# Designs tried in a protein design run: peptides against a protein of PDB entry 2L9B. Part 22

Target 1, 91 residues: chain A of PDB entry 2L9B
Amino acid sequence: ANFLSQKFPELPSGIDVNINMTTPAMMISSELAKKPKEVQLKFLQKFQEWTRAHPEDAVSLLELCPQLSFVTAELLLTNGICKVDDLIPLA
Target 2, 91 residues: chain A of PDB entry 2L9B as posed
Amino acid sequence: ANFLSQKFPELPSGIDVNINMTTPAMMISSELAKKPKEVQLKFLQKFQEWTRAHPEDAASLLELCPQLSFVTAELLLTNGICKVDDLIPLA

## One batch from the design tools (peptide; made by RFdiffusion4, then SolubleMPNN)

Design b1_p14_1_s1 (from b1_p14_1, 9 letters changed)
Fold by OpenDDE base, seed 5:
Structure b1_p14_1_s1 (fold): chain B 91 residues (1-91), chain A 14 residues (1-14)
Amino acid sequence: as target 1 above (91 residues)
Amino acid sequence: GPMDWVDWLLEKIE
């Protein structure tokens, strides 16, 4: 089994939106933006908790799905955890 | 690249 199947055994089948990293990120961020602010924060908090507990797995996930890095950055920005200027070196 | 983003995100998450 691949990484996703092993670490997320109940993960449903996805849909291919891969064009580049930016387009999938925009689509995911758009879907997250439809959720209430409190829900977005909860998702971010849970992801942060998981990342802290499983940093190697988090690295593997973000290497496999680099579009999620952009999504996470957007969540951190919109929740005031980082500043816009913090993203400049990554652009 | 992805590794740079991961390192940065982990820094902000931690």
Scores: peptide ipSAE 0.338, ipTM 0.841, DockQ to the pose 0.059
Fold by OpenDDE base, seed 3:
Structure b1_p14_1_s1 (fold): chain B 91 residues (1-91), chain A 14 residues (1-14)
Amino acid sequence: as target 1 above (91 residues)
Amino acid sequence: GPMDWVDWLLEKIE
């Protein structure tokens, strides 16, 4: 069975995007930026909680969907939780 | 790698 189907059985079908990290990240970040700040922060909070509880699955998710690393980083930057210099070691 | 990202994200979100 597919990892995403197993871990997130309620996910909708989704839509195809370019197969790379940058373009999908830009698209997702753009959509999230349209949401209220509280929604963005809630995403970060829930992602943190899930990652803490399921670190191996979190690694698998980021391997499968590397764009999510950039999306999360962008949210952290936008909401003032980190600064650009904090991302240099990950570049 | 992904593991480094996970560790980093947890640190920053906390």
Scores: peptide ipSAE 0.366, ipTM 0.850, DockQ to the pose 0.059
Fold by OpenDDE base, seed 4:
Structure b1_p14_1_s1 (fold): chain B 91 residues (1-91), chain A 14 residues (1-14)
Amino acid sequence: as target 1 above (91 residues)
Amino acid sequence: GPMDWVDWLLEKIE
């Protein structure tokens, strides 16, 4: 089994998207942006808690799904948690 | 890289 199926056995199969970085990130971000601010913040908090508890798995997830880095950055920016300058070292 | 992203996220998310 691949990483996702092992660590997240209840995940659905998902759908195909464009293979570039921009399209999948935009698709996810647009859906999350439709949720209330409280839901977005809760997502960030839960993601932080999970990454704190499973740092190696978090690295593996971001390697496999690099679009999630963009999604998370977008959420942090839109919710005023970080600035654009904070992202420069990560580019 | 991804490790830097993880470290950065842990720092920024409150």
Scores: peptide ipSAE 0.369, ipTM 0.851, DockQ to the pose 0.060
Fold by OpenDDE base, seed 2:
Structure b1_p14_1_s1 (fold): chain B 91 residues (1-91), chain A 14 residues (1-14)
Amino acid sequence: as target 1 above (91 residues)
Amino acid sequence: GPMDWVDWLLEKIE
């Protein structure tokens, strides 16, 4: 419950959406898609660096916010970093 | 699970 506030103290208020993984992921991805490509790539880079440095926190984050897995996957797809076949084992 | 996603993300983002 307090993980996000503890690890991300500057996190702004969110928007209430239906509780599932698909719709929130779609909504987040749509917002990220509005950003310039360089911003999307920087997000991926920083997320990777953070995950590498804090793997346990990354696991906790994805447990708490499973929609982020799909968001990241979609960013990787749309930026040509991975293929659909790469996601099949995770889907 | 999340652990698998973490490992996968590290691989694919690189």
Scores: peptide ipSAE 0.364, ipTM 0.849, DockQ to the pose 0.059

Design b1_p14_1_s2 (from b1_p14_1, 8 letters changed)
Fold by OpenDDE base, seed 4:
Structure b1_p14_1_s2 (fold): chain B 91 residues (1-91), chain A 14 residues (1-14)
Amino acid sequence: as target 1 above (91 residues)
Amino acid sequence: GPMDWVEWLLKYIE
């Protein structure tokens, strides 16, 4: 929470969800899936750019919000950018 | 871990 507040000062309040790996990811992925494919791809591009510029912050973000790994994986799979085999080393 | 994800993202996302 401290990391998020510092790095994303205007981040809106979240909602309370079950604290597990799948439920938050499913909720986020569901909302993202409602967006146009262009928006989904734009998110991935911006996420990569931010990660490239701020690799340490990206690590911190994924440690704090592990659900984002699943969300990103889901976006990559559903948009045909990677295959399941590509994710095996990360599991 | 998260570091692996970061490295992987840099490789696979265009």
Scores: peptide ipSAE 0.369, ipTM 0.847, DockQ to the pose 0.060
Fold by OpenDDE base, seed 3:
Structure b1_p14_1_s2 (fold): chain B 91 residues (1-91), chain A 14 residues (1-14)
Amino acid sequence: as target 1 above (91 residues)
Amino acid sequence: GPMDWVEWLLKYIE
């Protein structure tokens, strides 16, 4: 089994999207923006907790799905958790 | 890269 199926056994098959980072990030952020703010914050909270507990797996996930970096940044910014200046070193 | 993002996130979260 691949990384995603091993670490997330209940994950559905999903759908193929554009191979670049920007377009998939826009799509994911758009879908998340349709959810209540509490759902957005819960997603971010769970991702933060998981990343803290499994940093090596988080690296593997972001290598496989680089679009998630942009999604995470967007959630942090739009919910006022961090500032744009905080992300400049990563650009 | 991804490693930099995770490093930043861990530092920011902590």
Scores: peptide ipSAE 0.356, ipTM 0.845, DockQ to the pose 0.056
Fold by OpenDDE base, seed 2:
Structure b1_p14_1_s2 (fold): chain B 91 residues (1-91), chain A 14 residues (1-14)
Amino acid sequence: as target 1 above (91 residues)
Amino acid sequence: GPMDWVEWLLKYIE
């Protein structure tokens, strides 16, 4: 089994997207933006805690799904958790 | 890269 299947056993199959960074990120961010703010914040909180607890798995996840870095950045910015200046070094 | 992002996230959320 691949990494995603092992670490996220109930992960849906997903859909085809353009093979780039921006378009998949925008699609994911758009879907997340449709959720209530409380859901977005809960997602961020869980992701942060998961990353803290499993940094090696977080690396693997972002290597496999690099679009998630943009999604995370967008969520942090739109919810006022971080500033653009905080993300500039990562751009 | 991904390692930089994880490092940043870990630092940022500390």
Scores: peptide ipSAE 0.365, ipTM 0.847, DockQ to the pose 0.056
Fold by OpenDDE base, seed 1:
Structure b1_p14_1_s2 (fold): chain B 91 residues (1-91), chain A 14 residues (1-14)
Amino acid sequence: as target 1 above (91 residues)
Amino acid sequence: GPMDWVEWLLKYIE
């Protein structure tokens, strides 16, 4: 069974960085940070809309790829969309 | 952990 291949058939295989969440999250965030702010916000908007439309798939995706949770949170913070205080309950 | 982040993200974006 491969959730990613079924839901995202054109998704590249990707590479393993390590077993930790932090390193891959930092790597993804670094790549996103190279994009213009407008592109970052558009990506975030599309991801939010997709998650609302497919919450069960979003849960599966974030469970399989927990690094994306950190990436999304950082994207929200760096673009001033949410506050650090909003993340305190997770600390 | 991951489940906490999932719950937060879904709650925040919904």
Scores: peptide ipSAE 0.331, ipTM 0.841, DockQ to the pose 0.059

Design b1_p14_1_s3 (from b1_p14_1, 8 letters changed)
Fold by OpenDDE base, seed 4:
Structure b1_p14_1_s3 (fold): chain B 91 residues (1-91), chain A 14 residues (1-14)
Amino acid sequence: as target 1 above (91 residues)
Amino acid sequence: GGMDWVNWLLSYID
């Protein structure tokens, strides 16, 4: 069993996306950007809460799905929570 | 790595 199946047993099947980080991130970010800002913020808050409660799993998730790091960053940027320069340490 | 992203994320959003 893989990490996603174990930690998210009800996770539905996904779709194949480009193997690079940019395309998957843009696809996800684009869909999230269609949601109200309050929903975007709620997503960030819940993701952060889950991360606090499950830091090891969060690390595993972000390493397995690095596109989520970019999505998270994009949401933080577009909602004015961080600046582009704040991402430099993560490069 | 992933830990850096986790720590970074936790530094934002009150």
Scores: peptide ipSAE 0.373, ipTM 0.844, DockQ to the pose 0.060
Fold by OpenDDE base, seed 5:
Structure b1_p14_1_s3 (fold): chain B 91 residues (1-91), chain A 14 residues (1-14)
Amino acid sequence: as target 1 above (91 residues)
Amino acid sequence: GGMDWVNWLLSYID
């Protein structure tokens, strides 16, 4: 079994999107932006907790799904956890 | 690159 199927056995099938960084990230961020700020923070907190508990898996996940990096950055930015200038080195 | 993003993001969440 692949990484995703093993680590996330109940992961839904998902939907097809354009193969690039921007489109998937935009789609996910758009959906997250529809949620209340407190919900966004909770999602981020859960992701952070999981990452702390499974740092190697988190790296593998973000390597496999690099679009999630942009999504997470957007969450950090919009919730005031990071500054816009913090993203400049990554541009 | 991707690894830079990962390291950056993890610096905020780890």
Scores: peptide ipSAE 0.339, ipTM 0.836, DockQ to the pose 0.060
Fold by OpenDDE base, seed 3:
Structure b1_p14_1_s3 (fold): chain B 91 residues (1-91), chain A 14 residues (1-14)
Amino acid sequence: as target 1 above (91 residues)
Amino acid sequence: GGMDWVNWLLSYID
């Protein structure tokens, strides 16, 4: 068993996509952008709550799936929660 | 690194 199957046993079978950072992030962001703003904000809130409760697992997840950091940043930007300048130290 | 992103994320979501 891998990290994802252990920590998220409820996950369904995934879909294979191109293995890089940018393309998967764009795909995920585009799908999330189709959801109501309330859904996007709830995603961020729940992700933060989980991260606060499981910081080491969150680090492992973001290292395993670096596209999620870009997705999260995109959601924060598009919803006016952060600014582009706030991302400079992380680039 | 991953920890930097985690700390950054925790600082922006209320």
Scores: peptide ipSAE 0.370, ipTM 0.843, DockQ to the pose 0.060
Fold by OpenDDE base, seed 1:
Structure b1_p14_1_s3 (fold): chain B 91 residues (1-91), chain A 14 residues (1-14)
Amino acid sequence: as target 1 above (91 residues)
Amino acid sequence: GGMDWVNWLLSYID
């Protein structure tokens, strides 16, 4: 079994997207943006807590699904948690 | 890479 099936057994089947980072990131961010701010912040908190507890798995996830890096950055930016300048070291 | 993003994300955890 691949990483996603092992670590996320309840993960939905997913859908195909264009082979780029922009389209999948926009799609995910758009869906998350439909949720209340409190839900978005809770999602970020849980993701950060999971990343803290499982950094090796987080690295694997972000390597396999690089679009999630853009989604995470977008959520942090739009909720005022970070600034664009905070992303410069990642460029 | 993924490690850079993880380290960056962890910087926002108190």
Scores: peptide ipSAE 0.373, ipTM 0.844, DockQ to the pose 0.060

Design b1_p14_1_s4 (from b1_p14_1, 9 letters changed)
Fold by OpenDDE base, seed 4:
Structure b1_p14_1_s4 (fold): chain B 91 residues (1-91), chain A 14 residues (1-14)
Amino acid sequence: as target 1 above (91 residues)
Amino acid sequence: GPLDWVDWLLSYIE
């Protein structure tokens, strides 16, 4: 089994998207943006907590799904948690 | 890279 199926056994199959970074990130971000601010913040909080508990898995996830870095950055910016300058070293 | 993202997330979000 691949990384996702092992670590997230209940994960659905998903759908195909354009292979560039922009399209999948935009698709995910647009769906998250439809949720209340509280839901978006809770997502970030839970992602941080999971990352704290599973740092190696978090690295693997971001390597496998680099679009999630863009999504996370977008959530941080749109919710006023960080500034663009804060993300420059991460690019 | 991903490791930098992980480290940044752990240290920045409060």
Scores: peptide ipSAE 0.358, ipTM 0.840, DockQ to the pose 0.059
Fold by OpenDDE base, seed 5:
Structure b1_p14_1_s4 (fold): chain B 91 residues (1-91), chain A 14 residues (1-14)
Amino acid sequence: as target 1 above (91 residues)
Amino acid sequence: GPLDWVDWLLSYIE
């Protein structure tokens, strides 16, 4: 099994999206933006907790799905957790 | 890279 199948065994089938970084990120961010702010914050907290507990897996996930960095940045910005200038070193 | 993002996430999500 691939990384996603092993680490996320109950992951449902996805849909086809353009293979660039921006379009998938925009689509994911759009879906997340439909959720209440409180839900978005909970998702971020759970992602952080998982990342803290499994940093190597988190790196592997972002290597496999680099568009998730854009998604996370967008969530942090829109929820006022960070400023645009904070993202400059990561660009 | 991914490692930088992981470190950054851990620092900013509070």
Scores: peptide ipSAE 0.358, ipTM 0.841, DockQ to the pose 0.060
Fold by OpenDDE base, seed 2:
Structure b1_p14_1_s4 (fold): chain B 91 residues (1-91), chain A 14 residues (1-14)
Amino acid sequence: as target 1 above (91 residues)
Amino acid sequence: GPLDWVDWLLSYIE
């Protein structure tokens, strides 16, 4: 419950969609898709760097916010970083 | 699971 506020103290309030995993992911992805490609790539890069530095926290984050896996997958696909086949084992 | 995603992210994000 306090993980996000503890690890991300500057995180602003969000919207609780609370429908399923797909809808929140789609909503987040749509917002990210409005950003320039360079911003999307920087997000992925920083997310990877943070994950490398804090792997346990990254696991906790994805457990708490499983929609982020779908968001990350879509960013990777839309930016041509990976292929659908690369994501099949994770789906 | 999340651990798999973490490992995968480290591998595929350039």
Scores: peptide ipSAE 0.360, ipTM 0.842, DockQ to the pose 0.060
Fold by OpenDDE base, seed 3:
Structure b1_p14_1_s4 (fold): chain B 91 residues (1-91), chain A 14 residues (1-14)
Amino acid sequence: as target 1 above (91 residues)
Amino acid sequence: GPLDWVDWLLSYIE
Protein backbone atom coordinates (compact mmCIF):
# COMPACT_ATOMS: atom_id res chain seq x y z
CA ALA B 1 0.00 0.00 0.00
CA ASN B 2 1.11 3.56 -0.65
CA PHE B 3 1.67 6.18 2.03
CA LEU B 4 -1.81 7.72 1.93
CA SER B 5 -3.59 4.37 1.97
CA GLN B 6 -1.56 3.22 4.96
CA LYS B 7 -1.89 6.36 7.05
CA PHE B 8 -5.44 7.30 6.07
CA PRO B 9 -7.28 4.03 5.38
CA GLU B 10 -10.71 5.67 5.48
CA LEU B 11 -9.81 8.29 2.88
CA PRO B 12 -12.29 8.35 -0.03
CA SER B 13 -11.24 7.95 -3.65
CA GLY B 14 -11.14 11.67 -4.32
CA ILE B 15 -11.25 13.48 -7.63
CA ASP B 16 -8.57 14.24 -10.20
CA VAL B 17 -7.25 17.79 -10.41
CA ASN B 18 -4.45 19.49 -12.30
CA ILE B 19 -1.05 18.14 -11.35
CA ASN B 20 0.59 21.21 -9.83
CA MET B 21 0.66 23.02 -6.50
CA THR B 22 -1.36 26.15 -7.22
CA THR B 23 -4.59 24.85 -8.71
CA PRO B 24 -5.22 22.14 -6.11
CA ALA B 25 -4.41 24.60 -3.33
CA MET B 26 -6.91 27.09 -4.71
CA MET B 27 -9.59 24.43 -4.94
CA ILE B 28 -9.01 23.13 -1.42
CA SER B 29 -8.81 26.61 0.06
CA SER B 30 -12.05 27.54 -1.65
CA GLU B 31 -13.86 24.58 -0.13
CA LEU B 32 -12.41 25.18 3.33
CA ALA B 33 -13.37 28.84 3.15
CA LYS B 34 -17.01 27.74 2.90
CA LYS B 35 -16.79 26.07 6.31
CA PRO B 36 -17.35 27.87 9.61
CA LYS B 37 -14.31 29.49 11.18
CA GLU B 38 -14.36 27.00 14.05
CA VAL B 39 -14.03 24.16 11.54
CA GLN B 40 -11.08 25.86 9.86
CA LEU B 41 -9.35 26.40 13.19
CA LYS B 42 -10.05 22.83 14.25
CA PHE B 43 -8.39 21.62 11.06
CA LEU B 44 -5.25 23.59 11.89
CA GLN B 45 -5.26 22.33 15.47
CA LYS B 46 -5.67 18.70 14.49
CA PHE B 47 -3.07 19.02 11.75
CA GLN B 48 -0.59 20.41 14.26
CA GLU B 49 -1.37 17.68 16.80
CA TRP B 50 -0.96 14.99 14.17
CA THR B 51 2.29 16.57 13.01
CA ARG B 52 3.62 16.60 16.57
CA ALA B 53 2.85 12.91 16.97
CA HIS B 54 4.05 11.93 13.48
CA PRO B 55 6.70 14.42 12.32
CA GLU B 56 8.27 12.08 9.76
CA ASP B 57 4.89 11.28 8.26
CA ALA B 58 4.06 14.99 8.18
CA VAL B 59 7.20 15.67 6.14
CA SER B 60 6.31 12.82 3.80
CA LEU B 61 2.77 14.14 3.41
CA LEU B 62 3.94 17.64 2.51
CA GLU B 63 6.46 16.22 0.06
CA LEU B 64 3.76 14.11 -1.58
CA CYS B 65 1.10 16.83 -1.41
CA PRO B 66 2.93 20.16 -1.61
CA GLN B 67 -0.37 21.97 -2.19
CA LEU B 68 -1.14 21.47 1.51
CA SER B 69 1.54 23.99 2.44
CA PHE B 70 -0.29 26.64 0.44
CA VAL B 71 -3.62 25.63 1.94
CA THR B 72 -2.22 25.83 5.45
CA ALA B 73 -0.69 29.23 4.77
CA GLU B 74 -3.97 30.52 3.40
CA LEU B 75 -5.89 29.36 6.46
CA LEU B 76 -3.36 30.98 8.77
CA LEU B 77 -3.58 34.28 6.92
CA THR B 78 -7.35 34.45 6.47
CA ASN B 79 -8.00 33.59 10.11
CA GLY B 80 -5.54 36.21 11.34
CA ILE B 81 -3.20 33.72 12.95
CA CYS B 82 -0.15 35.07 11.15
CA LYS B 83 0.95 37.82 8.78
CA VAL B 84 2.44 37.51 5.32
CA ASP B 85 5.82 38.52 6.71
CA ASP B 86 5.73 35.52 9.04
CA LEU B 87 5.64 33.20 6.03
CA ILE B 88 8.51 34.77 4.08
CA PRO B 89 11.12 32.37 5.51
CA LEU B 90 9.05 29.47 4.15
CA ALA B 91 8.74 30.86 0.61
CA GLY A 1 10.81 22.76 2.19
CA PRO A 2 8.50 20.33 3.98
CA LEU A 3 10.78 20.00 7.00
CA ASP A 4 10.81 23.77 7.43
CA TRP A 5 7.02 23.81 7.26
CA VAL A 6 6.74 21.10 9.89
CA ASP A 7 9.12 22.89 12.23
CA TRP A 8 7.36 26.20 11.71
CA LEU A 9 3.89 24.74 12.19
CA LEU A 10 4.81 23.09 15.47
CA SER A 11 6.41 26.22 16.87
CA TYR A 12 4.00 28.90 15.70
CA ILE A 13 0.40 27.77 16.13
CA GLU A 14 -0.84 27.99 19.71
Scores: peptide ipSAE 0.355, ipTM 0.839, DockQ to the pose 0.058

Design b1_p14_2_s1 (from b1_p14_2, 5 letters changed)
Fold by OpenDDE base, seed 1:
Structure b1_p14_2_s1 (fold): chain B 91 residues (1-91), chain A 14 residues (1-14)
Amino acid sequence: as target 1 above (91 residues)
Amino acid sequence: SEVLQLINEILSEV
């Protein structure tokens, strides 16, 4: 089994997307954006807690699924948690 | 990773 199936056995089957980061990120972000702000913030908080508890798995996940970095950045921006300039270190 | 560090830094300020 792969990393995702091992670490997240209850994940539903995903859908195939084009081999790029823009389309996957857009698709995920659009779905998350449909949720209430409080749900989005809770997601970010839970993600942060998980990354702190499992830093090596978090790094592996972001390496395997780089689109998630863009999704997270988008959530931070759209919820007013940070500004674009705050993301410059990632460039 | 730099991404992870930045995410945690930003969220910690909220």
Scores: peptide ipSAE 0.228, ipTM 0.758, DockQ to the pose 0.049
Fold by OpenDDE base, seed 5:
Structure b1_p14_2_s1 (fold): chain B 91 residues (1-91), chain A 14 residues (1-14)
Amino acid sequence: as target 1 above (91 residues)
Amino acid sequence: SEVLQLINEILSEV
């Protein structure tokens, strides 16, 4: 099994989206943006905790799913946690 | 990972 199947056995099959970086990120971000701010913040917190607990897996995940970097950046911006200048290293 | 470093850095400031 691939990394995603091994580390996330409960992961649904998913759906097809445009095969680029921006569109998938936008779709994910739009869905997350529908959630209450508290839920978005909780997601970020849990994601941070997970990355700290599983740094190697986190790196692998972001390498396989680089769109998640865009999603995370968007969440940070929209929730006022950081400014655009703070994300320059990711550009 | 630079991404992880930045994420953790930013979130730690909250």
Scores: peptide ipSAE 0.230, ipTM 0.761, DockQ to the pose 0.049
Fold by OpenDDE base, seed 3:
Structure b1_p14_2_s1 (fold): chain B 91 residues (1-91), chain A 14 residues (1-14)
Amino acid sequence: as target 1 above (91 residues)
Amino acid sequence: SEVLQLINEILSEV
């Protein structure tokens, strides 16, 4: 099947949202922001570990789901891990 | 990718 179904066989069905950049990112960030800080940090940690273990899949995921880049950036900013200036290379 | 590289670099400092 498609990339997501093959690489993430246990991926839940989820909910359809508008196909754009801003809305999905905002929705995901908002939901994650409702979680405790320690949960948000754990998410970032696990995401990093996964990207290091699966770099090619990680690139494919971020290209397919660019909203995740915004989500990650937002989590980094809101948790004080980085500043806006640190994200300039992404502009 | 540029995004992945930056994410990994930043998170490595956490």
Scores: peptide ipSAE 0.231, ipTM 0.762, DockQ to the pose 0.050
Fold by OpenDDE base, seed 4:
Structure b1_p14_2_s1 (fold): chain B 91 residues (1-91), chain A 14 residues (1-14)
Amino acid sequence: as target 1 above (91 residues)
Amino acid sequence: SEVLQLINEILSEV
């Protein structure tokens, strides 16, 4: 929470969800899936660029919010960027 | 991070 507020000062307040990774990931993925494909692809591109520019912060973010790894995987799959077998190391 | 590395590798192929 402190990390997020520090690195993303404009971040709005969130809502509570079930304490697991699957439910939060599904909720986030469902919202992203409502966006146009171009928006989803642009998000992935910008996220990649940010992770390359800020690798330590990216690691901290994904460790703090592991649901984002599942969300990213889902976006990669649904947009045909990779296959399930490509994501085996994430399991 | 293994996750970060894999994500970057996959996205780099596109």
Scores: peptide ipSAE 0.226, ipTM 0.758, DockQ to the pose 0.048

Design b1_p14_2_s2 (from b1_p14_2, 5 letters changed)
Fold by OpenDDE base, seed 5:
Structure b1_p14_2_s2 (fold): chain B 91 residues (1-91), chain A 14 residues (1-14)
Amino acid sequence: as target 1 above (91 residues)
Amino acid sequence: SEVLELINEILSEV
């Protein structure tokens, strides 16, 4: 099994989206934006905790799913946690 | 990872 199947056995099959980086990121971000701010913040917190506990897996995940970097950045911006200038290193 | 480092840095400031 691939990394995603091994580390996330409960992961659904998913759906096809446009085969670029921006579109899937936008789709994910739009869905997350529908959630209450508290849920978004909780997601970020849990994601941070997970990355700290599993740094190697986190790197692998972001390499395989680079759209998640865009999603995370968007969440940070929209929730006022950081400014655009703070994300320059990711550009 | 630069991404992880930045994410953790930013979130730690909250």
Scores: peptide ipSAE 0.233, ipTM 0.761, DockQ to the pose 0.049
Fold by OpenDDE base, seed 3:
Structure b1_p14_2_s2 (fold): chain B 91 residues (1-91), chain A 14 residues (1-14)
Amino acid sequence: as target 1 above (91 residues)
Amino acid sequence: SEVLELINEILSEV
């Protein structure tokens, strides 16, 4: 199986979206933004913990799903955790 | 990756 199936055996099927960067990121960010602030912060916390525990898998995930980088950046910005200038290295 | 490193740096300050 592919990387996602192997590393995330319980991953739901999900739905197909347009194959590009902007649309998937915007859709995910929009859905997450509908959640309470505490839920968004908890997501970021758990994501960080997972990346620290599984750094190689995390890199692979972000390479395969670059939309998640945009989603994370958006969550950081909208929750006032960082500013745009803090994300310049990603440009 | 650069992205992961930056994310971890920023989140560590939360």
Scores: peptide ipSAE 0.235, ipTM 0.762, DockQ to the pose 0.050
Fold by OpenDDE base, seed 1:
Structure b1_p14_2_s2 (fold): chain B 91 residues (1-91), chain A 14 residues (1-14)
Amino acid sequence: as target 1 above (91 residues)
Amino acid sequence: SEVLELINEILSEV
């Protein structure tokens, strides 16, 4: 099994996407954007808590699924948690 | 990672 199957055994099967960063990020972000703001914020909080508890797994996840970095950035921006300039260190 | 660290920094300010 791969990393995702091992660490997230209850994760549903995904779908294939084009080999680029824009399409996967857009698809995920669009689904999350359909949720209420409070749900989106709760997701971010839970993600933060998880990354603090499992930093090595978090790094591995973001390396394996770099689209999640873009998704997270989008959530932070759209919920007014940060501004674009706050993300410059990632460039 | 830089991404993870930045995310944590930003969320900590909320």
Scores: peptide ipSAE 0.236, ipTM 0.762, DockQ to the pose 0.049
Fold by OpenDDE base, seed 4:
Structure b1_p14_2_s2 (fold): chain B 91 residues (1-91), chain A 14 residues (1-14)
Amino acid sequence: as target 1 above (91 residues)
Amino acid sequence: SEVLELINEILSEV
């Protein structure tokens, strides 16, 4: 929470969800899936660029918010960027 | 991070 507020000072307050990985990931993925494909692809591109520019912050973010790893995987799959077998190392 | 490395690897192929 402190990390997120520090690195993203404009971040709004969140909402509570069930304490597991699947439910939060599904909720986020469902909202992203409502966006146009171009927006989803642009998000992935910008996220990649940010992670390359800020690898230590990216690691911290994904460790603090592991649901984002599942969300990213889902975006990669649904947009046909990779196959399930490509994501085996994430399991 | 293995996750980060894999994501970057996959996205780099696109």
Scores: peptide ipSAE 0.235, ipTM 0.763, DockQ to the pose 0.048

Design b1_p14_2_s3 (from b1_p14_2, 7 letters changed)
Fold by OpenDDE base, seed 5:
Parts: sequence; C-alpha cells; structure tokens
Structure b1_p14_2_s3 (fold): chain B 91 residues (1-91), chain A 14 residues (1-14)
Amino acid sequence: as target 1 above (91 residues)
Amino acid sequence: SEVLKLIREILASV
C-alpha cells in the first residue's frame, strides 16, 4: 500500500473513471459520499493534525497529489464546515 | 502556491 492508503485509510481507493458518464470530480465526490460522515470527519481531523505537524511535507504531498486538495475542499463543503464563498480565491 | 496556502489556512481554522 502507498503512503496515502496507509496514513489516511479513511480515503477511498483509487478507481477508474467512466468518462462517458461522468467527470473525474463527480466520481471522486460520489466515492467520498459512500463513506460514513464519521469517517469523512475523521479524515479531515487527521489530515489537519498531520498538516499542522508536517507543513513542508503537506505542501509537497498536495503538489504531488492535487486531487487531495479537491478532496479536502469537497469534504469541507459537503459537511457544512465552510461555504463556497470561502473557496472563491481557488477559482 | 496561493491555492495550497488557502487550503492549509482553512484546514487550520476549522
């Protein structure tokens, strides 16, 4: 297992995307939504703590795996932790 | 990256 799977087991495993039916972003959102709310929030908490303790490694990881930024934003929005307006600067 | 900085700032504040 790779670093992400071992360190953050709450994340879904990688999956092939059916481009003819949906976008990669929609597929990621769908897979995340299959996880219980408790698991989603646990990931956010663990990722928050790890990012705080290892800021340089966190930046490197997010650059290497940009989908992780989408995961974080999606979970913050869908769980009502932040609002769309909070993420406007990302657009 | 300003994008990465914002993500980290939001994470740290919730």
Scores: peptide ipSAE 0.150, ipTM 0.740, DockQ to the pose 0.046
Fold by OpenDDE base, seed 4:
Structure b1_p14_2_s3 (fold): chain B 91 residues (1-91), chain A 14 residues (1-14)
Amino acid sequence: as target 1 above (91 residues)
Amino acid sequence: SEVLKLIREILASV
């Protein structure tokens, strides 16, 4: 297993995306929605703590895995932790 | 990156 699977087992495993069927963002959202709320919140808590403790590694990880930024934003929104307006500067 | 800085800042602040 890779680093993400080992450190954050709450995350879905990667799958191939057929862009002719749906967008990658929709696929990520669908896979995240398969996890119970408790697991989603557990990931956010662990990732929050890890990014605070390892800010440089967190930047590197988010740079290498841009989908993880989408995951974080999606989970913050769907769990009511932040509002869309809070994420506008990311666009 | 300002984008990466912002996402980390939001995550760390909630």
Scores: peptide ipSAE 0.155, ipTM 0.740, DockQ to the pose 0.046
Fold by OpenDDE base, seed 1:
Structure b1_p14_2_s3 (fold): chain B 91 residues (1-91), chain A 14 residues (1-14)
Amino acid sequence: as target 1 above (91 residues)
Amino acid sequence: SEVLKLIREILASV
């Protein structure tokens, strides 16, 4: 139905977040961790390829869905692809 | 934004 689910089915389904009970980051991290490593890496590969092919659309998507920036950073870190220092420029 | 540009650049580099 939505672009993300169609283009990137490897992503977890969206869920409601109550920030009074938990943080969005905690929820996203937890849901991502439920996916097998192979699925996580497949998402990163597909997203990487898509952003290269569609840089303007990628910027628009990340602006529309800022959670996706966190998803990308989280998956890069948890899979040992990047270190925290690599993401300092994003702060 | 600059942040969005940087995240794309990092993603492209790995």
Scores: peptide ipSAE 0.155, ipTM 0.739, DockQ to the pose 0.046
Fold by OpenDDE base, seed 3:
Structure b1_p14_2_s3 (fold): chain B 91 residues (1-91), chain A 14 residues (1-14)
Amino acid sequence: as target 1 above (91 residues)
Amino acid sequence: SEVLKLIREILASV
């Protein structure tokens, strides 16, 4: 089983988060928006907890799957957890 | 990667 799908089942099944993904960012946003807010927030919570517990693995995962950075940022913004200004240092 | 560390840090802090 794919690590992401198993560990974070809240992620949309239609999103192929890997270095070989060719889906535009807008499609990622669209697929994320199809998930209930509760599911989106649950993913953020679990990912947050996992990154705290596994900081080095988290960096490695984000390097392996850079699209996950976009997913994270998108969910933080669309759920009102962060503002755009909060993410400026990432640009 | 500083950028990747930053996004992890932001996520962990919210």
Scores: peptide ipSAE 0.149, ipTM 0.729, DockQ to the pose 0.047

